# Peptides against a protein of PDB entry 7Q4I, part 204

Target 1, 281 residues: chain A of PDB entry 7Q4I
Amino acid sequence: HENSTIAERLYSEVRVLCWIMTNPSNHQKKARHVKRTWGKRCNKLIFMSSAKDDELDAVALPVGEGRNNLWGKTKEAYKYIYEHHINDADWFLKADDDTYTIVENMRYMLYPYSPETPVYFGCKFKPYVKQGYMSGGAGYVLSREAVRRFVVEALPNPKLCKSDNSGAEDVEIGKCLQNVNVLAGDSRDSNGRGRFFPFVPEHHLIPSHTDKKFWYWQYIFYKTDEGLDCCSDNAISFHYVSPNQMYVLDYLIYHLRPYGIINTPDALPNKLAVGELMPEI

## One batch from the design tools (peptide; made by RFdiffusion4, then SolubleMPNN)

Design b2_p27_3_s2 (from b2_p27_3, 11 letters changed)
Fold by OpenDDE base, seed 3:
Structure b2_p27_3_s2 (fold): chain B 281 residues (1-281), chain A 27 residues (1-27)
Amino acid sequence: as target 1 above (281 residues)
Amino acid sequence: GVPEVPEELKKGTNEGFELFARLRYLR
């Protein structure tokens, strides 16, 4: 009974491949619930693991498990995508198996951009990388051109991209992408509010309860107003979402509706030329 | 890629979403 015409249009015009960072121990505990909730709204959904799982559609990457191998897994995941799926989508999202994503809101953000523009989006952090890097936990999305540059230009060159598998994966990919001139985009909405969240906001993010010493305030690239102006109405992702909470979010966002209220979406913006970004806010 | 995240922020509790929703409602 819902009008999804514009969402269907964006589904076709802004194709998203979602790859989920997971491991064999989380296939049933976490990854399965991604597949049953927000993952079904991706044009293509792949679970990147160390073991194959045909029921889940998991790929066994040639990497070990553990936090020290996340960078290795990210490199192999994008190599796999480039080899097998580079033409299956326009945009390529990395998410964790405890990340919840509203894919339609991401398509809305991405709509004006060309997938041939070397750009990627997420929750931008300022340390370590001059242009910033995208938080791994919040999830980040690469254009097709960004994936090409990462895999073809950056990965083969140890001077451009770390060859070993150690290090913080989000920082390392951020360095690699910067080195091949992939732009760290601004994912904020027109009001300057964030769309990608590296965690679920709690009392620590409320101005009256905010610890000013909390690292997050030093890491965020854009100064976000504390409190009410922190978050977009078109939020894209949340991290540290339990499986049960994914179902709750899915129900509330996509199923529960007040009778008689119809939301009219804003008009789509004009498409940008290749290499063009939205104006700074 | 980040320093230690407080355990309370990792839980993704209902309270977290409740506070978030409250802030969104008040906006």
Scores: peptide ipSAE 0.107, ipTM 0.788, DockQ to the pose 0.484; fails the geometry check
Fold by OpenDDE base, seed 2:
Structure b2_p27_3_s2 (fold): chain B 281 residues (1-281), chain A 27 residues (1-27)
Amino acid sequence: as target 1 above (281 residues)
Amino acid sequence: GVPEVPEELKKGTNEGFELFARLRYLR
């Protein structure tokens, strides 16, 4: 038996609702595998689709399918969450049906923050939005207050939030959130290493093989060290993870253990007051 | 949004994780 006392504490104190962006064609191909792997570690798991699926717990949002409707789906998803689930969690994660998330690492990152602080986290990009925005593919997590501000203050005002459904969903929500003073937080660990990844790091992220022209280096908000210091030991998310790879990750992270070796977690940091952020590194 | 992600990054998940693990292990 493993000692999960701290993880259980965080599960209760840092409640996370995960909503998965999917479509009817991916319910069985992708979304089901999220539900069977990392999604089961969310306090609440909802699949946002255009068709209802009772087995999956998918919600049919009043949106069309296609890349041009992702922003519309995001808006409707958060409206649905606010109406039905705003008190079911403290934090609200958006992920794709090919995103893998280590929810315990996310709870660890979020623990110091108040859900009443208007903040959201993810892989922060610098273009288009002054304070930056969070990459859609890496997944991003809003505080309860951030969701409230987004749905109640931003969405109803066309001057604050784009009313049509076109545009890049991650950029558009980033603009809306900025306009209602939701802060784009720093998700890096205490060593300045990233936790949310918009893709699986490839050889292109090795300094010796890095294409400096690769858009990622122009988009990242924080300068990340290449190579050994690129990534946190407490990484939270990866994108473009196949269904089979999700099961591999689940096995390696949660089941495979070297006998006789016990990992002792670090002490939890002090909680911040409402409105306070951790200092940027 | 982001520019188009190269297909190699989408399909190379196993290699990507292998590289990731290698880099973290060598730290």
Scores: peptide ipSAE 0.077, ipTM 0.759, DockQ to the pose 0.459; fails the geometry check
Fold by OpenDDE base, seed 4:
Structure b2_p27_3_s2 (fold): chain B 281 residues (1-281), chain A 27 residues (1-27)
Amino acid sequence: as target 1 above (281 residues)
Amino acid sequence: GVPEVPEELKKGTNEGFELFARLRYLR
């Protein structure tokens, strides 16, 4: 039998609401597979769509579909969460319907932080936003206070937050959050390795000193010249994961075990005060 | 947002995860 005592503790103490960006055409093709795999490990799971689906637990937001409406959908999603679910969790994860998330690893990362700290985490990109913004595809997680500030302080003010529904969703929320002093946190592990990944890397993602042509190397906020610090043992998310791959990942991570090998989890760090962040590496 | 992502990176292939593992073990 597995010893899940620590995971169960974190499930209780680090409550995560996951909302999934989807659309009606993807309810069956993609979203349902999130629900059947990693989404079941969220404390609350909601699918944000343009059509209601009771089987999926999808919410019909008052927005159109298409890339040009993703920002509008994000705004409405967080408004919905704030109105109906702000006290149902401590942390609020946005993910796409082709993002795979190891929720336990995310809880481990979040454990030291107060949900009353205005902070959010993800794969940090440096363009467009001074403090950086979190990649939409990798998924990003807001503290309860961050959600409050976004919905109550940023959204109602066109000077702080774009009123139009057009634009890059992740950039726009990043701008809004910066404008209300929500901090873009560092999601890297203690070794400086990334935890949120905006895609599954291919051979061309091996950094070379001379090949900086791939946009990713210009976008990443925390640059590693050698690329050896790319990947945490406690990785949290991967993007562009097919439905079938989600089931493979679930099997490999949660079911497949080497007989006789038991990993002892690292001790939990001390909790931080409200407003305090872990030191950058 | 990001520029257009090459189709090769959208596949979520086993090779991608293998690369992650390889990069991790180079340390």
Scores: peptide ipSAE 0.096, ipTM 0.782, DockQ to the pose 0.434; fails the geometry check
Fold by OpenDDE base, seed 1:
Structure b2_p27_3_s2 (fold): chain B 281 residues (1-281), chain A 27 residues (1-27)
Amino acid sequence: as target 1 above (281 residues)
Amino acid sequence: GVPEVPEELKKGTNEGFELFARLRYLR
């Protein structure tokens, strides 16, 4: 018998809707494996595609396929969420069909924040957007208020949000959110370690493999120490995770246990007021 | 958006997780 009392509490108090960016060619190859692993730990799981799939719970958005339509798909996805699901969750996560997410760690990060605070979290990049924007590959999570502002205030106004479907989706949503005063939050833990990763851990931890010329080091908003201090013990997401690796991660994180060792979780922090953020480190 | 990611970085490998685990263990 597993003692999951605190995880169950957070499941109820920090409700997360996860929407997965996918396409019809990846329904069976990738998306299905998300549904069978980490996606089952979301309060609500929706796959956003160009074709309906009742077995997967995929929604056919009115957009074309291809890299040039990702921004269009993101806009339509959040419009769909706002219309049908805005009250089904407190937080709304975008992830790719090759992103792995430890949802419990995300709930832990989000716990002190009000969903009525206009804020979103992820791996923050510094270019193009003054306050920064969240990397699309690492996945990013919007508060309910952030979704409302995005759909109701930003999308209808071409001066605030790009009307065409071209451009980098993560940059474009970042611009739109900034224009409606949604804050780009700090997802780092209390030690200043990252939680959302646009790559697999190897590429974040090994300085020797990172050409200092690699764009990532110029894009990261927060100067993270290279090496061992890069990554939180409560990491939330990894990108470029194969379907087989999702099952390995699921087994290692949730099923494999050393007999006789019991971990005691840290105490939950105090809840913040509406509009209040954790202090930056 | 980001510049083109090298193909080698798009491949999650067991070796990558092994190195990650090793580094975390040594800490």
Scores: peptide ipSAE 0.046, ipTM 0.747, DockQ to the pose 0.508; fails the geometry check

Design b2_p27_3_s3 (from b2_p27_3, 14 letters changed)
Fold by OpenDDE base, seed 1:
Structure b2_p27_3_s3 (fold): chain B 281 residues (1-281), chain A 27 residues (1-27)
Amino acid sequence: as target 1 above (281 residues)
Amino acid sequence: GVPKVPEELRKGTDEGFALFALLRYLQ
C-alpha cells in the first residue's frame, strides 16, 4: 500500500492544465505515449496540433505546420485555453511531445504561489529578454493571471507582442510576457538546484567535458553545478525523451520501490500573498 | 532563438538511464 494523501491534496489544490505541442505526424509516434505516461497526471491534458484527433484529444489550431509556425501555434493554443479552459486549472503548462514531466514535483514548486500572481516558471535563459525567458523544450508553466495578461493585454497589441508567426517561440512569448509585467520566476529548489531541464537526465547528471563554449552555458540564467548537484531531488522536466524512455521513467519513478526504504515528504511551505515571490537564493 | 542542439545531446544512453535509476534509489 502507498500513502498518496499529500499528492492527492496537491492534485486538488494546485490544478494543472498541460498542453502538448505536437503535429499530425507525431500523434501516434510521440503524443500518444505522453498521454499514456506522465500526461495522465495532469488535471487536464490537451494536444495542440493542426489536425483533430478524438482518440488523442487533439485540437486543430488554425495554423500551418513547420518550425516557422511554432510561435503562431503557441499564440493560438493560449487563445484556445483562455476561451475554453481558463477556469479548469490554476496553472498552464506547455510541453513538447518529447518532454517528460513529474507533475507532482511541479505542484510542489507551485503550491506557495497564487495563480493570480502574474508569474511563469521553467528553465530560465538570459539572452534576448531582460528578465530572461523560459526554454521551450524544458516546458514552462504560466499562472492563470499570466495567461489572462498574455491573451487579453499582450496578443492584441503589436507593440507588446509580435503579430506574425515567425521567430523563436520561447523568446517571443518571453518578450510578450515581460511587456505585460509577467515575472520570470525562479524555479530552483531551496538548495539552488534546477528543476526544469532542456536535455535528458544523462547530460545533466554526468559531468561531461562539455566545451565551455557550448551555448547552454552562455544561455543559462542561474549558475549551475555539474554532477549530482546539478539537479533538484524534486526535478520537474527533461527534454528529448523518447517514447520508450518515457515508459522506463514512468516505471522507475512511480512503480519501482526499494524494499524497506520509506521516504517522508518535506512539509509544505507557507502560502505567499498575491504578487509575492520566493526569495532568490 | 537557441542554436541547434547536437545529436549526441538529443539521445540518452542505457547507461544514462541506469544512472538515473540509481539516483532514484538514493532518494
Scores: peptide ipSAE 0.063, ipTM 0.779, DockQ to the pose 0.730
Fold by OpenDDE base, seed 4:
Structure b2_p27_3_s3 (fold): chain B 281 residues (1-281), chain A 27 residues (1-27)
Amino acid sequence: as target 1 above (281 residues)
Amino acid sequence: GVPKVPEELRKGTDEGFALFALLRYLQ
């Protein structure tokens, strides 16, 4: 008995292609559970692998497997998307096969932006890239224009984009995108709370016994709080989510409702002009 | 590159997820 009118509108107006980073050994163990949970809420869902899988809808990219090939896989994935799917969506999300994404919350964040604006969003980290880069594990989303610039302008130029397949994929794409003037957006909500998380909810909500020396505190681009103020009410993603936890999240987020509580959605903001960003908080 | 995340931070509990999901109802 839910009113999904706004969600349906955003599904049509903010089209998202989700591509999932996976490998053949994880097709059954992890990737299929993405397909059976949050991935079904994408407008288009593609699994990027080294082997084809017709059941999963996995694409065999011309890359090897292993951590040292993730950058190569990312480059080939976006080349494939640009060649075959650039007009199938407005926004293009990269996620891992252990990332969980609330796609409706991502559409809400993206709604005011033009797909022709060269921008991308995620959990912004500050090292290595001047404007910052988006954490690979939390997932990151490129506008259609950002994909175009990455594939057409950055990738063919070794001075703008690393030609070999080595390196941290999230850092390397961040460098490439900066070099073609794709902006690293601010994904925080109006209260300054984060939406993309490189860890599971437990580790963001509960003040970690982690020493202040934990690398994460040096990597985050924006100041974040721990506890109840850590996370947006419209959080988008979490990383290191097991297959079983994906089903639990699907149930808790989409099925479990308290009787008699009606959640009225916030009004949609005004759309921005091409090239315009929301002011940083 | 990004340093390795400690194993304890790569694992979550269902209790942690439940807590997060319930936060939306406590507003």
Scores: peptide ipSAE 0.055, ipTM 0.772, DockQ to the pose 0.850
Fold by OpenDDE base, seed 2:
Structure b2_p27_3_s3 (fold): chain B 281 residues (1-281), chain A 27 residues (1-27)
Amino acid sequence: as target 1 above (281 residues)
Amino acid sequence: GVPKVPEELRKGTDEGFALFALLRYLQ
């Protein structure tokens, strides 16, 4: 039998609403597999689409489909969350229908922070936004206060937030959040290892798998290495994960165990005051 | 805008997942 006492505590104390970016063509192909795997570990799971699907629990947002509408969908998704679900969680995760998330590891990272702190986390990139922005593919998580500021303060002001629906959604939300003093947090662990990954595990873990001239190395906000030092032992997310790979990851992470090895979780850190961040490494 | 991810980086392999599993248990 597994000892899940700490995970159960964090499930209650660090409530996460996960919203999944999807479309009607992916409801059956991708989104339902999120629901059947890692999405079941969210406190609340909502699929943001252009069509309603009662089996999936998908919301029909008033937006068109296609890459050019991703920013529009993100704005409408957070408006919907603020109106209907702002008190249902403490933290609000955006993920794609091909993102895999270890929600327990995210709760562990978020535990010391107040949801009333204006902060968000993810894989931080350095271009376009002074404080950085979080990669859309890796998924990013906003505090309740960050959602409030985004929806109430940023979105209504075209000087603070782009009013049209065009642009890279992750860059645009990053600009909006910066303009309302939502801080781009450091999601790295105490060893300086990343937790949110915009690619599959293979592309981060295998040394020299990518060309050093690849744009990623210029975009990443913090220094990162390939191999075992790439990734936290408590990694949170990976992108471009196929439906079949989600089931494999679920099995490997939650079911497969080496007999006779007992892992002891690290002690929880002290909680921070409202507005306080962990020191950057 | 953000550059497109190359096609080769948008797919994992069975070997890659096997390696991930191995690395997890070597922690």
Scores: peptide ipSAE 0.078, ipTM 0.786, DockQ to the pose 0.732
Fold by OpenDDE base, seed 5:
Structure b2_p27_3_s3 (fold): chain B 281 residues (1-281), chain A 27 residues (1-27)
Amino acid sequence: as target 1 above (281 residues)
Amino acid sequence: GVPKVPEELRKGTDEGFALFALLRYLQ
């Protein structure tokens, strides 16, 4: 009963490879639920782990497990993608195994951009990196050119990219990407509302849910509000989503409809030239 | 590192998702 013609078009024109950060202990507990929900809407879905799992489509990267190895895993994941999958997609999303992503909304955001533009998107944080960096938990998406620059130009150079595997992975990739002139894009919609969220919807939507002294307000690159103005109607991601909540979100987003309400998609924006960004909001 | 959401909050967010869904249609 749904008209998915535009979504199908964008599926073909804005190809997304999603790689999921996971570990062997989470293959069954978390990762498989990504595969059974929002991960189905990626053009390519790969789980980056330390152990191979053919049922899950998990890759064994040559890294150890643990929070202190996430940077190492991120580097190896993008190396693997570059070697095997760089032409399989236009955009390359990193997400955690507890991140939920509305891939259609991401394609809508990405549509005007060239994959040859060195850019990446996510929930932009302002500390540590001059142009900002994208929060790891919210997920972040690199253009094909950004992946190329990261793997070919940044990773081989210890002056541009941290060689050891320690550190905050999102900060470290942010530093590396800045050093090779990959732009930290603005993922906000035309109303200035965010699309990538490092928390669950509840934490963003409910006013005064967090103290104004909460670290998030000091970290967010763009000023944002709580409540209805917190989040785009075309929001892309949320973090700390349990496996059960992923199925709930799938139901609420893709199945549950109020009878008699017809949602007409906005017109697609004009495509940008290579290297061009959307105007600042 | 950066503070994370406590595990307890991660487990009990169903009402937040329901609210999100409602807001999508009510605004």
Scores: peptide ipSAE 0.022, ipTM 0.659, DockQ to the pose 0.606

Design b2_p27_3_s4 (from b2_p27_3, 13 letters changed)
Fold by OpenDDE base, seed 2:
Structure b2_p27_3_s4 (fold): chain B 281 residues (1-281), chain A 27 residues (1-27)
Amino acid sequence: as target 1 above (281 residues)
Amino acid sequence: KVPKVPEELKKGTDEGFRLFALLRYLQ
């Protein structure tokens, strides 16, 4: 029998609404597999689409189809969340329908922070936004206050937030959030290892697997290594995870156990005051 | 514009998942 007492506590104290970026063509192909795997560990799970799907719990946002409307969909998704769900959670995760997330590890990272702190976390990139922005593919999580500021303060002001639906979704939200003093947090663990990954585990874990000239190495805000030191023991997300791989990951992470090895969780850190961040490593 | 991710980086292999499984076992 699994002892999940601390995970259950964090489930109650660090409530996460997960919204999944999807489209009607991916409801059956991808999104339903999120719902059947890691998405079931969110406190609230919503699929943001252009068409309603009652089986999936998909919302039809007033957005057009196509890759050029991802920023528009993100704006409408957070408007919808603010209007209907702002009190249903403390933290609000955006993920793609091919992102896999270990929600318990995210709750552990978020536990010290107040949801009233204007902060968001993810895989931080350095270009285009002075404080950095979070990579869209790795998923990013906003505090309740960050959502409030985004929807109430940023979106209504064309000087603070882009009014049209064009642009890179993750960059545009990063600009808007910076303009309303939402801080781009550091999601690294106490050893300086990353937790949010814009690729599958393989591409981070295997040394020299990627070309050092690949744009990713110039985009990452914090220096990272490949191999065993690439990734936190409490990694949160991976991108480009196929539906089949989601079930494999679910099995490996939650079901497969080495007999006789008991992993005791570390003690929870002290909670931070409102507006306080963990020191950068 | 944010550069495109190469298609090769959008796929996991059996070797990659075996490595991940091993790492999970060692934790």
Scores: peptide ipSAE 0.139, ipTM 0.761, DockQ to the pose 0.738
Fold by OpenDDE base, seed 3:
Structure b2_p27_3_s4 (fold): chain B 281 residues (1-281), chain A 27 residues (1-27)
Amino acid sequence: as target 1 above (281 residues)
Amino acid sequence: KVPKVPEELKKGTDEGFRLFALLRYLQ
């Protein structure tokens, strides 16, 4: 009995390819549960691995496994996407196999932007990269033009993009993207609340007696509050979500509703021209 | 070097998850 007309429109107008960072040991343990939950709401879903899995739709990238190869896997994943899938979507999301994503909220955020604008979004961190970079765990989304610039302009040039597969994946792609003038966008809502989260909902929503010395508070590009004001009502992603929690989140977000409460969505904003960004808040 | 995330932040608690579920239900 839900009215999904706007969500259906956004599904067609804001096409998202989701690629999931995984490995063969996690195909059944984690990746399968992404496919059965939030991944089904992507226009295209691809699992990037070191081994092929036809049941999962996993691609075997020519990279080794382990934390030291995540940057290599990201480079090969985007090369694969550019070669085979660049026209299958407008936006290209990287997520981990323990990231949960509300794809409709991401489409809402992306709707004003042209996919020909060289921009990407995520949880913005301030160190290492002048414009900032997007946290790998929270997931990040590139425009089609950003993917083109990354693969065609950045990757072939060792001065612009690290040729070695070592390093922090999210920092290295952030450096490469900056070097080809891909803009690190602001993913916050109109109230200044974040949408991409590098931790589980609990750690953002519940004021923790966490030490103010926790590195996260020094890394965040935009100041965020704790508690209920931490997170947008249109939050997009959370990290370190277990398979069981993915099913619970799917139920709570898409199936469980209080009777008689119908949310009317806000009107869609005007579309921006190519190269235009939303004003900074 | 990018700092490591503490292991305690990689897992939710049952209490925290219950609270989140309740908060979502009240929205």
Scores: peptide ipSAE 0.120, ipTM 0.784, DockQ to the pose 0.598
Fold by OpenDDE base, seed 5:
Structure b2_p27_3_s4 (fold): chain B 281 residues (1-281), chain A 27 residues (1-27)
Amino acid sequence: as target 1 above (281 residues)
Amino acid sequence: KVPKVPEELKKGTDEGFRLFALLRYLQ
């Protein structure tokens, strides 16, 4: 029997709306498996698509399909969230239909922060945006205030936010958010280890799996190590997770337990004031 | 332009999941 008391508390106190970027061709192939695995641990789960699917809880956004429309889809998704769901959660996670997220670990990271703080978290990249931007593939989470600023202040102003639907969605939202003073937070744990990963665990955990010249090492905002020190023990997300791998991860994380080993959670940190961030590590 | 992720990085292997499982036990 699991003692989920603290997880239940965080579920109530750190409410997360997860929106999943998908398309009609992936409703059955990918999105359904998100819904059946980690997505069930969100306080609210919405699939953002171009077609409605009542079985999936997919919303038809007024956007075309294709990679060139991801920015358009992101804008419309957050508009939809703001209009219908801004009070349904404190934090708003974007993930892809092949992202796996440990929502409890995200709640733990977010716990000290006020949702009224204009901040967002993810795998921070340094190019294109002065403060950095969050990698789209790793998923990124906006505070309620960040969503408000994005939708109300940034999107209506072409000087602050790109009006067309072209461009890299993660870069474009990063620019928009910076322009409305939404802070690009540090998602690393107290040991300086990352929590959001734009790849599958293998590619972070296994040393020398990537060429040192791989663009990722130039893009990452914070220095990261390879191997076991790459990843927080409270890692939040991985990308390029197949449907089958989602079930494996779900089993390994939530079901598989070594007999006689009981992990006690660390004490929750103190809550921060509105506008306050954790000190840089 | 944002670089493309190599196709090799879009797939996990059994080795990767075994290592991830190890991390789960080291927690």
Scores: peptide ipSAE 0.160, ipTM 0.785, DockQ to the pose 0.786
Fold by OpenDDE base, seed 1:
Structure b2_p27_3_s4 (fold): chain B 281 residues (1-281), chain A 27 residues (1-27)
Amino acid sequence: as target 1 above (281 residues)
Amino acid sequence: KVPKVPEELKKGTDEGFRLFALLRYLQ
């Protein structure tokens, strides 16, 4: 029998609301498979769409569809969360309907932080935003205080947050959050390895898979290696994961075990004070 | 303007997932 006592404790102490960016054409094709796999491990799961779907638990936001409306959808999603769900969780994850997330590893990363600390985590990119911003596809997680500042302080002020719905969603939220002093945290593990990934596992784990001229190497905020040293043993997310691959990952991560091998989890770190961050590596 | 991801990087291969499965087994 598996011992999940620590995971159960973290489920209660590090509450995560996951909202999934989707659209009506992807409800059956993609979003349904998130709900049936990793999304069931969130404390609250909401699908943000332009149409209601009672089977999926999808919310119809007052926005149009298309890539030029993703920023508008993100603003309305966080407004909806703040109005209806701000006390239902401590942390608020945005993910795409083709992002796979190991929620227990995210809870482990978040455990030392106070949800009252204005911070957010993800795959940090360096362009456009001085402190950096988090890649949209890898998913990013805001503290409760970060959501409050975004919705109450940033969104109502056109000088702090873009009022129109155009632009790169991840860059625009990154600008808004910086303007209200929400810190772009370091999501790397104690060995300096990444946890949030904007690509499939293959593209990070296999050495020399990409050209060094590929924009990604100029965008990453922290230096990273390829191969086994690319990724934390407690990796959190991967992007461009197909529905079939989600079920395979779910089986491999949660069900398939070598007989007689028992993993002992590391001890939980000490909790930080409100406003305190882990030092960057 | 934020660059687009090439289509070839939006998909994994069966070989890549086999490697990932092996790495997970060795963990």
Scores: peptide ipSAE 0.107, ipTM 0.781, DockQ to the pose 0.692

